# Peptides against a protein of PDB entry 3EFO: the designs that were tried, part 41

Target 1, 262 residues: chain A of PDB entry 3EFO
Amino acid sequence: SQLADLYKSCETDALINFFAKSAFKAVLHQPLKVIREILVNQTAHMLACYRKNCASPSAASQLILPDSMKVLPVYMNCLLKNCVLLSRPEISTDERAYQRQLVMTMGVADSQLFFYPQLLPIHTLDVKSTMLPAAVRCSESRLSEEGIFLLANGLHMFLWLGVSSPPELIQGIFNVPSFAHINTDMTLLPEVGNPYSQQLRMIMGIIQQKRPYSMKLTIVKQREQPEMVFRQFLVEDKGLYGGSSYVDFLCCVHKEICQLLN

## One batch from the design tools (peptide; aimed at target 1 S61 L65 D67 H254)

Design b2_p15_6_s2 (made by RFdiffusion4, then SolubleMPNN; from b2_p15_6, 7 letters changed)
Fold by OpenDDE base, seed 1:
Structure b2_p15_6_s2 (fold): chain B 262 residues (1-262), chain A 15 residues (1-15)
Amino acid sequence: as target 1 above (262 residues)
Amino acid sequence: SYVAYDAENDFKEVK
């Protein structure tokens, strides 16, 4: 029961901050492969311990996660997929160094958003509501060709537009008649002045106000080349540089848990 | 406050 209480009191956002900083410190003196293995092992060990000591008997096929750590795997996978922990030549040394230093100084809230971006379906905005739309999981499966989504991770902001996004919303946001007329070179939205535009700007403002860094806006059209950059922030999907999807990572963790319990 | 992922509710606001 004491162990169960410990898991219940665990704060995943604090843990991921700790793991991130620990890992990013370790990259200076340990191979990346070892660091990744340690992170996976630590995750599996924590969850295995819970299952062994706290969870009721269950089928071997089930991955039992305590309430306080239900989101630990998803954040851990995001950490593992971060460029700092990847040895890909496509990632510059400067970029890795920059992100490493950023995370090393991030608080819990900042690191949480950094590793798992906020993805908002702004095409569903209620102009009469002051509430932010409910965020969706960062996966392509949650996008819609008919939708418009805002993504923010504390450092970058993206406005993603589906190829079939509503012309009326495009007109409302950009004051142009169609998707094809949207200028993706813009880093600022025009001040159209209608309620929808104002609401969107307000949302963007709210997101920005809570962050220590100014987020540059990138407008992304679906199926255009720049969308590839945007898709890298869909952290639950398979990564471009070898990172696993969340589902695949869960399978990996589950296998390791089983090994620890057998 | 910030928005955090939640396994049960997808996302929740953390105060």
Scores: peptide ipSAE 0.024, ipTM 0.566, DockQ to the pose 0.056
OpenDDE base, seeds 2, 3, 4, 5: peptide ipSAE 0.015, 0.019, 0.017, 0.018; ipTM 0.538, 0.527, 0.542, 0.537

Design b2_p15_6_s3 (made by RFdiffusion4, then SolubleMPNN; from b2_p15_6, 8 letters changed)
Fold by OpenDDE base, seed 2:
Structure b2_p15_6_s3 (fold): chain B 262 residues (1-262), chain A 15 residues (1-15)
Amino acid sequence: as target 1 above (262 residues)
Amino acid sequence: SHVLLDAKKNFQEVK
């Protein structure tokens, strides 16, 4: 069906790109509140339409969506949480303008990564594998104090280290004996030369490939001040500046869907 | 896509 085609993953990516650019253009001549309402409304309407016309009858209290369509609200929430669509005084006008212009020039693939970063469990790397580790959901709930994670959104790259990261991995990556010895001011990983280091560098290289911008690497230690910046990229969590978690957003959209279907 | 067209319209016409 037409709707089924629309909600394919590739189509969703294109749709998000369109919504982002449309919203970011509209911000110049429409109130943010209106723009945000439009985005939420569009999301609800699209999902409601699917439920009405494609989904089997189910309880109104349950939002049953195909996997492909579940992606839409995820990305939409990310879009809504972008600084361009926020009016918080903590966000400078320059930052809003900068990100707006960036997105306006992004292709579908770029915007996909931008709005929903890749979060990779680096501590699970198989040094003999040429495959990237499977990405996890961008939420604190997916992090581990014993883990090391690489986050990339096409513009920034973060290497997050749990407070209990394995010393052997720390040694392998940074050539230091412990977590405490890691220098977070560095923007380049040392060339340690062991298989793990090489694999990580390879992965970072793959992620950087075909990206229009060179991603600066930021080393982040768990529970240190810079982690707050990193956490802003955990887009499924509650935002610092009033953005909702994905779950909360789903609830909001669900309510609107129910209203549309009543 | 009609969805995209509708969305575009909404962003353009809403004041």
Scores: peptide ipSAE 0.042, ipTM 0.724, DockQ to the pose 0.027
OpenDDE base, seeds 1, 3, 4, 5: peptide ipSAE 0.038, 0.038, 0.037, 0.032; ipTM 0.709, 0.713, 0.702, 0.691

Design b2_p15_6_s4 (made by RFdiffusion4, then SolubleMPNN; from b2_p15_6, 8 letters changed)
Fold by OpenDDE base, seed 5:
Structure b2_p15_6_s4 (fold): chain B 262 residues (1-262), chain A 15 residues (1-15)
Amino acid sequence: as target 1 above (262 residues)
Amino acid sequence: SYVAYDAEKNFELVE
């Protein structure tokens, strides 16, 4: 049922919040390698327990995810890929400290959005509908050169434009005739006033509602340099700073489970 | 190698 699924998701969100805060506290007194290993092991142990005690017989090559933990691995991978836990030299100490403090004060809903952003296909908007478009998974595989996507993680908001995004939508959003005319230095959308522009603004407003931080808008053109920053928020893909893709993470967890059960 | 069981069904994006 929808309600049951909601409860299961909520439990996972609470666990991620707990793991995040626990890990971010632990960085002060434990090596990062140890913290990462603990998180992976915890994930593997939980899933191994389910496999052993709850799951129906299956092939050893299969990774069985229980409904109650259906999204835990993806969020756990996102946590593992956070700059606080990776601590790459490319990221300043101040940035790591900042993000650490942010997460330490986040509620369950905030941390959920922070670790796994909303990615909305804006090009599919129905101006006559009050419903938000369904979010897509945070991966480049879900993007389209013909599409326009809004990404938000509670701290940052990106409007990503494909190189072949529809001129009519560009006109509707930016009041310019083409992709090339879009000014990516702007942090606010122009007041165009047409239904599409109004709908987009409404969506952005809804996303901003009840968030403790004001999200700065960044306009991103596909294949331009700033897209590299945007791609780091496609959390299911391989990270620039050594983080695994979701698929690779599942493979890692599966191997760990096999070691536990065999 | 592995096969994720019902990966798409198990994944539910909240919000």
Scores: peptide ipSAE 0.026, ipTM 0.528, DockQ to the pose 0.124
OpenDDE base, seeds 1, 2, 3, 4: peptide ipSAE 0.027, 0.020, 0.018, 0.023; ipTM 0.565, 0.556, 0.553, 0.541; seeds 1, 4 fail the geometry check

Design b2_p15_7 (made by RFdiffusion4)
Pose (drawn by RFdiffusion4):
Structure b2_p15_7 (pose): chain A 259 residues (1-239, 243-262), chain P 15 residues (1-15)
Amino acid sequence: SQLADLYKSCETDALINFFAKSAFKAVLHQPLKVIREILVNQTAHMLACYRKNCASPSAASQLILPDSMKVLPVYMNCLLKNCVLLSRPEISTDERAYQRQLVMTMGVADSQLFFYPQLLPIHTLDVKSTMLPAAVRCSESRLSEEGIFLLANGLHMFLWLGVSSPPELIQGIFNVPSFAHINTDMTLLPEVGNPYSQQLRMIMGIIQQKRPYSMKLTIVKQREQPEMVFRQFLVEDKGGSSYVDFLCCVHKEICQLLN
Amino acid sequence: SEEELEELEVVVDTF
């Protein structure tokens, strides 16, 4: 009968999986604007209820989120930015209908990765003694012109290359000497390489391991290349609203529920 | 309203 126990026991990934499927089913029944509004308001409602009933007294300039829901807003914003709940500019209806379908079948492990892609820094990789590098936030702010990154959501895998990308690596991987020497349209498996091209192929394997679909590798050269598609998977940035924007929005309506 | 937003903080409550 205590609300504190309800919140203490929640799982964001499980909640995100439900909201996603619930919203994706509703796409075949209601205006998308109506669906997004229900999602945002339900999110503000859950948090406003916690604020007025469980949270110890705190200043109004603060937005209080339970530990069980610490990353719930980030993920909810990712759902709202997803092409299934978004619109016309680019992204075919065939792409939307397809992604809407893929999510309807997903387990928690799949939806977690699908809505928050995994961004791995490759240029800072520890040679032959590896075990998959620490992940980095899904934002451009964590990319470096000197860096090479791996981004995966379970369906796509992007190998991102910065402009001042170390030629030493571009050689040990693409067997070519320089950055401008790589052609994106040749997105096939590169072998050779003794320390790195192997350590990279090792991680690309470990990532695919538990994943049902074999991912489509897409190489992205930084500055004005196909990168426009890649930027979509940096879900923390604006690309809908940014993570911070959404957080700013939820607080407004939580306050509107004046308490 | 803009100042309230600039002063906004996020607190994670724990159990």

Design b2_p15_7_s1 (made by RFdiffusion4, then SolubleMPNN; from b2_p15_7, 4 letters changed)
Fold by OpenDDE base, seed 5:
Structure b2_p15_7_s1 (fold): chain B 262 residues (1-262), chain A 15 residues (1-15)
Amino acid sequence: as target 1 above (262 residues)
Amino acid sequence: EQEELEKLEVKVDTF
C-alpha cells in the first residue's frame, strides 16, 4: 500500500531534524508544555497509524516499530530532554539561546550526532585493526570502572576513564603510571608514539572529520566533579535537569498508542 | 551508529 511505502521510505534522521527545528521555532510563540505534548502526540500518532494499518500481527503489550523508525523514539526522547524544551532554573537563558540557535542551523547529519552522541569503548581497541570499535548505547549502564570510553556529539569530545582503568592503557595514552597521575586539565593527548596512542589519535581524527567545528577534548575521571558534565551526554539515562530515561519514554509512547487505538 | 540499539527489546518490522 501507499502508506506502507511511506513508512518504508521514512528517514528518521530527517524527521528528527524537522521536529527539532519546528519545536525550537515554536518556543517563541507557544508554552514549552504544549510543545512537549505535541511532540509526544506526533510520535504516538505516527506509530499508532503504523500499528493499525501496516504492522504485522503482535501482542497489544508490545511496542511495534517499522525498521525505518527503529531509533525514532530514542531521538525524540533526546529532543524532549534538550535544555531548550526544559523549564528548569538551573539552565541559564544563555545556554538555552545558544543551543536553540545551534540546532536551528544544523543539517540532518549534525543534528543526528548532536542529539545522540557516539560512545566508543576505547579499552577494547585492537591495535592491529583499522576498524572503529562498535558504539555502545549512551547510558551509564554501559560504562565500566575498568573501561575507557570516548564520547563525541559533534561539538564536544570526552575521554572518560574508569577508576580501575588498566594501568597499561593509561601508560599507553598518557605516559603516566596510574589513574591518579592523569592530568585532566589537558585538552590534547600527549604524543606518546606507541601503537595504542596512535590508534586512539586516529579514531579521534576520524570522528572529527566532516564536522564543521573542532571538538574540544575534555578528559574525565570517574567520580571527579567534571564527570557530572559528561553524564549529561548519556542521553538514554534520566536527565540531570529532568526528562525520562529511554525505557520510561518507550513505556509512555506505548501507553499513548494504546489509548489512540482503543 | 549505535550498535547496541539493535538489541532493543522492541519488535521491529522489516519490510
Scores: peptide ipSAE 0.320, ipTM 0.735, DockQ to the pose 0.289
OpenDDE base, seeds 1, 2, 3, 4: peptide ipSAE 0.286, 0.315, 0.325, 0.292; ipTM 0.696, 0.766, 0.772, 0.739; seeds 3, 4 fail the geometry check

Design b2_p15_7_s2 (made by RFdiffusion4, then SolubleMPNN; from b2_p15_7, 8 letters changed)
Fold by OpenDDE base, seed 3:
Structure b2_p15_7_s2 (fold): chain B 262 residues (1-262), chain A 15 residues (1-15)
Amino acid sequence: as target 1 above (262 residues)
Amino acid sequence: ESSALANLTVLVDTF
């Protein structure tokens, strides 16, 4: 059917870009609560329509997503959790305004990275490979105390180090003997000159490439105070200052869909 | 998974 074809051909990344810009424009004229409600309702209606008209019959306990929209809920939740829409008191009005304006000018590729960061397990790097490591989901559950992870969202770059990060990797990256010796005040990695360091720098360069903004590097140690900032970019988790986890959002969307169909 | 989703199954339809 025509409707089925529409869902099949849907470009979720473009849709999220549209919703983001629409919502951020609406911030100037509508209460944030209303904007959030509209976004949730739109999501629910789209998926309810799919379930009603396109999906095969399924149990009420099932949330059915078309393949083209398999990432719609996670991105929508990220949008809903953005500081522009939540107005977290920890973020200044100027910063919120700045981020709003940035998103208003972002293309599809930039916006998707902005809302859902790239999280790379750097500790698994194969020095002999030219391929980037496979990204992991942006959740604390995907981190490891023995791991080192690079997170980038197009505006910020974080290098997160687990408390049990391998000393050899720490030495390779920072030229210091242990986790405790890492200086988190640095904004640039030292040029240690070994293959691992070079590869990491290359990866960072690739990530920075084709991004319109220069990402400042922040070094983050697990269990130190600055990690709280880093955790805000683990967008699938429950936000420190509000917003649902991805799992909770799925539940919310499912309930809304059921209400629409029942 | 949280208790809230204990009975929820997420399915991705492939066309």
Scores: peptide ipSAE 0.111, ipTM 0.724, DockQ to the pose 0.635
OpenDDE base, seeds 1, 2, 4, 5: peptide ipSAE 0.071, 0.057, 0.064, 0.063; ipTM 0.668, 0.661, 0.656, 0.658

Design b2_p15_7_s3 (made by RFdiffusion4, then SolubleMPNN; from b2_p15_7, 5 letters changed)
Fold by OpenDDE base, seed 3:
Structure b2_p15_7_s3 (fold): chain B 262 residues (1-262), chain A 15 residues (1-15)
Amino acid sequence: as target 1 above (262 residues)
Amino acid sequence: EQEELENLKVLVDTF
């Protein structure tokens, strides 16, 4: 059907950019609560329409997404959890204003990365490969105490190290013998010069390419205080300053869809 | 709420 074709051709990243800019524009003249409600309702309406008109029959407990919109809910949740749309006193007006202005000028690709960071398992790097490792979902559940992960959202870059990160990799990246010896105050990786270090630098360079802002590197050790900042970028998890986990958001959207279809 | 969460299934339709 014509409607099915429309859903098939949908570009989620463009939609998110549109919704973000629309919402952030509305912040100046609409209550945040209203804006959030509109975003949730819009998401539910789009998916309800699909379920009603395009999807095959399924159980009431099942949430059905078209393939083209399979990541729409997670991005919408990320948008809803952005500081610009949160009424928390812990967030400064300056920070809200800053991020608002940034997003208002972002293209589709930049906003995509901004709302859903790229999280790469660096500990799985093959030094003989020129390909980037496959990104993992931005959730604590995807981290491991034995792993090293690089996170980037176009503005910030984090190198997260598990408490049980392989000493060989630590030596390769930092030229120190153990996790405890890593200096987290550094904003640049040392020039170790081995293939692993070089490849990591290459990957960081690739990520930095075509981005309008130079991403400052923050080294984060698991279970240290600065990890709390890093965790804010694990966008599928429950937010510190409010907002649902992705799973909780899916449940919320599902309930709204059911209400619309009853 | 917990029961509802556990029962939620997500299906991605392919075209």
Scores: peptide ipSAE 0.127, ipTM 0.734, DockQ to the pose 0.824
OpenDDE base, seeds 1, 2, 4, 5: peptide ipSAE 0.111, 0.101, 0.110, 0.067; ipTM 0.632, 0.724, 0.632, 0.695

Design b2_p15_7_s4 (made by RFdiffusion4, then SolubleMPNN; from b2_p15_7, 8 letters changed)
Fold by OpenDDE base, seed 4:
Structure b2_p15_7_s4 (fold): chain B 262 residues (1-262), chain A 15 residues (1-15)
Amino acid sequence: as target 1 above (262 residues)
Amino acid sequence: DEEFLKNLTIKIDTF
């Protein structure tokens, strides 16, 4: 059907970009609560329409997503959890205004990365490979105390180090003997010159490539206070300043869909 | 709703 074809060809990243800009524009003249409700309702409506008209019958316990929209819920949740749509005193007005303006000018690719960061397991790097490591889901559950992860969202870059990060990798990256010796005040990695260091720098360069803004590097040690900032970018987890986890959001969306269809 | 979450599954329709 025509409707089925529409869903098959849907570009979720473009849709999220549209919703983001629409919502961020609406912030100027509508209550945040209303904006969030609209976004959830729109999401539920689209998926309810699919379930009703395109999907095969399925159990009520199943949330059915067309393949083209398989990441719609997670991105929508990220949008809903963005500081622009949250009225929290912990986030300055300037920060919200800044992010709002940034997103209003973002293209589809930039907004995609902005709302759902790229999280790379750096500890798995093969110095003989030119391939980037496969990104992992942005959740604390995907981190490892033995791991080192690079996170980037087009505006910020974090190098997160587990408390049990391999000393050899620490030596390779920072030229220091242990986790404790890492200086988190630095905004640039030292040019150690070994293959691992060069590979990491190359990866960082690739991530920075084609991005309109230069990403500031923040080095984060697990269990230190600044890690809290990093955790805000683990967008599938429950937000510190509000917002549901991805799983909770899926539940919410599913319930809304069921309500629309019954 | 913990009980609901335990039973919730996601089906991806691939065409």
Scores: peptide ipSAE 0.267, ipTM 0.790, DockQ to the pose 0.788
OpenDDE base, seeds 1, 2, 3, 5: peptide ipSAE 0.264, 0.262, 0.261, 0.261; ipTM 0.785, 0.793, 0.788, 0.793; seed 3 fails the geometry check

Design b2_p15_8 (made by RFdiffusion4)
Pose (drawn by RFdiffusion4):
Structure b2_p15_8 (pose): chain A 259 residues (1-239, 243-262), chain P 15 residues (1-15)
Amino acid sequence: SQLADLYKSCETDALINFFAKSAFKAVLHQPLKVIREILVNQTAHMLACYRKNCASPSAASQLILPDSMKVLPVYMNCLLKNCVLLSRPEISTDERAYQRQLVMTMGVADSQLFFYPQLLPIHTLDVKSTMLPAAVRCSESRLSEEGIFLLANGLHMFLWLGVSSPPELIQGIFNVPSFAHINTDMTLLPEVGNPYSQQLRMIMGIIQQKRPYSMKLTIVKQREQPEMVFRQFLVEDKGGSSYVDFLCCVHKEICQLLN
Amino acid sequence: PSQVVYDMDELYEES
């Protein structure tokens, strides 16, 4: 009968999986604007209830989120930015219908990765003694012109290359000497390499391991290349609203529920 | 209950 126990026991990934499927089913029944509004308001409602009933007294300039829901807003914003609940500019209806379908079948492990892609820094990789590098936030702010990154959501795998990308690596991987020497349209498996091209292939394997679909590798050269598609998977950035924007929005309506 | 607190003044500056 205590609300504190309800919140202390929640799981964001499980909640996100439900909201996603619930919203994606509703796409075949209601205006998308109506669906997004329900999502945002339900999110503000859950948090406002916690604020007026469980949270110890705190200043109004603060937005209080339970530990169980620490990353719930970030993921909810990812759902709202997703092309299924978004619109016309680019992204075919065939792409939307397809993604809408893929999510309807997903388990928690799949939906967590689908809505928050895994961004791995490759240029800072520890040679032959690896075990998959620490993940980095899904934002351009964590990309470096000197860096090479791996981004995966379970369906797509992007190998991102910066402009001042170390030629040493571009050689040990693409077997070519320089950055401008790589052609994106040749997105096939590169072998050779002794320390790196192997350590990279190792992590590309470990990533695919638990994943049902074999991912489509897409190489992205930084500055003005196909990168436009890649930017979509940096879900923390604006690309809908950014993570911070959404957080700013939820607080407004939580305050509107004046308490 | 344990919780995470976000200061809205700082977030508005960041926005």

Design b2_p15_8_s1 (made by RFdiffusion4, then SolubleMPNN; from b2_p15_8, 9 letters changed)
Fold by OpenDDE base, seed 2:
Structure b2_p15_8_s1 (fold): chain B 262 residues (1-262), chain A 15 residues (1-15)
Amino acid sequence: as target 1 above (262 residues)
Amino acid sequence: SSYVAIDIDELLKKL
């Protein structure tokens, strides 16, 4: 059907870019609550239409996503949790204005990375491989106290270290003997010169490549205060300021779809 | 058309 073909041709990253810019334009004239509701409703309507007209019959407990839009909900949740669409007093007007302007100028690729960061398990690096490690989902559940992870969203870069990170990797990256010796005030990695350090630098370079902004590096130790900032980029988890986890959002969308169809 | 099905009930059980 024509409708089925339309869904097949749909690019989620382009949709999110469009929704983001539309919403961020609307904040100037509409209440934030209304904007959030519109975004959820639009998401539900699109998916309800697909379920009704394109998908095979499924149980009511099933949330059905066309393959081309399988990641739409997670991106939409990220958009909804962005500070621009939140009215919490803890978020300054300047910060909201800043991020709004940034996104308004972003292309599709930039906004994709911005809303859903890359989270890379650096502790699994093969120094002989030129390939980036496979990204993991942006959730605390994917972190490990024994692991080291690199997070990047096109604007910020974080190197997160578990409290039980391997001393050999710490030595390789920072040239210090232990986790306790890592100076988190530094924004640059030392040029240690070993293969692991070189590989990490290469990966960081690849991530930085073709990005419009130079990403500042923040070194984060698990369970230290700066980790709170890092955790805000674990976008599938519950937000600090009341945002839903991805799981909760899926349930919300499903409920709305059911209301539309039943 | 290919699609992904998510079992909401199963998700809720994991919470």
Scores: peptide ipSAE 0.387, ipTM 0.883, DockQ to the pose 0.874
OpenDDE base, seeds 1, 3, 4, 5: peptide ipSAE 0.338, 0.370, 0.345, 0.354; ipTM 0.866, 0.878, 0.868, 0.871

Design b2_p15_8_s2 (made by RFdiffusion4, then SolubleMPNN; from b2_p15_8, 9 letters changed)
Fold by OpenDDE base, seed 2:
Structure b2_p15_8_s2 (fold): chain B 262 residues (1-262), chain A 15 residues (1-15)
Amino acid sequence: as target 1 above (262 residues)
Amino acid sequence: TSYVAIDIDELEKLL
């Protein structure tokens, strides 16, 4: 069917870019609550239409996503949790304005990375490999106290260190003997010169390539105060200011779809 | 048409 073909050709990254810019334009003349409701409704309507007209019959307890839109809900949730669309007093007008302007000028690739960061397990690096490590989902559940992770969203870069990070990796990256010796005020990695350090720097360079902004590096130790900022980028988790987890959002979308179809 | 099916009941158990 024509509708089925439309869903097959749908690119989620383009859609999220469109929704983001549309929503961020709307904040100038519509209440934030209304904008959020519209985004959820649009998501539910698209998926309800697919379920009704394209998908095979399924149990009412199942959420059905076309392959082309399998990541639409997670991106939509990220958009809904962006500070521009939140009405919390803790978020300054300046911060909202800043991020709004950034996104309004972003291309599809930029907005994709911005809303859903890359989270790379650096502790698993093979120094002989030229390939980037496989990204993991942006959730606390994917972190480990023994791990070291690099997070990048096109604007910021974080190097997160678990409290039980291997001392040999700490030495390799920072040239210090232990986790406790790492200076988190540093915005640059030292030129240690060993293969691991070189590989990490290469990876960071690749991530920086073709990005319009130079990403500032922040070193984050697990359980220290700055980790709170880092956790805001774990976009599949519950937000600091009341945003839903990805799981919660899926349930919400499912309920709305059921209401539309039943 | 290929699609992904998510069991919401299983997700709700995790909430």
Scores: peptide ipSAE 0.336, ipTM 0.852, DockQ to the pose 0.929
OpenDDE base, seeds 1, 3, 4, 5: peptide ipSAE 0.281, 0.329, 0.285, 0.314; ipTM 0.832, 0.847, 0.832, 0.842

Design b2_p15_8_s4 (made by RFdiffusion4, then SolubleMPNN; from b2_p15_8, 10 letters changed)
Fold by OpenDDE base, seed 2:
Structure b2_p15_8_s4 (fold): chain B 262 residues (1-262), chain A 15 residues (1-15)
Amino acid sequence: as target 1 above (262 residues)
Amino acid sequence: TDYVSIDIDELEKKL
């Protein structure tokens, strides 16, 4: 059917880009609460329409997503949790204005990365491989105290180190004997010259490649205060400023869909 | 049909 074809051809990344720009434009004319409600409503309507007209009957407890939109909810939640759409006093007007303008000029690929960062388990690197490690979901549940993770969203880059990160990797990356010796004030990794260091630098280079902005590197130690900033980029978790977790958002969307189909 | 199904009940149990 024509409708089925429409959903099959849908590109979620393009859709999110459109929604983001539309919402961020609307910020100038509409209350933030209304904008957020519209976004949720639009999401629910699209998915409700699919469930009604394109999907096979399923249990009411099932949230049905077209394959082309399987990541729509997670991106939408990220959009809803963006500082531009939040009215918290902790967020400066300048910051909101800055991010708004950035997104308004972003292409589809840029906005995709911006809203959902890459989170790479660096501690699993194969120094003999030219492939990037497989990204993990942006959630604290995917982190490990024994792990080292690189997070990038096109604007910022974080190197997160677990408190129990392997000393050999710490030595390999920073040329220091232990976690405690890592200087988090540095914005550049030292050129240690070993295969692991070289591989990490290569990965960072690949991530930086084709990005319009130079990403500043922030080194983050687990359980130190700066980690709080890093955690804000774990977009599937509950936000500091009242944003929902991905799970919570899925439940919310499901309820809205059910209401539409009742 | 090409779709993904998420069991919301299972998700809610994790909350």
Scores: peptide ipSAE 0.442, ipTM 0.888, DockQ to the pose 0.888
OpenDDE base, seeds 1, 3, 4, 5: peptide ipSAE 0.434, 0.438, 0.425, 0.427; ipTM 0.886, 0.888, 0.884, 0.884

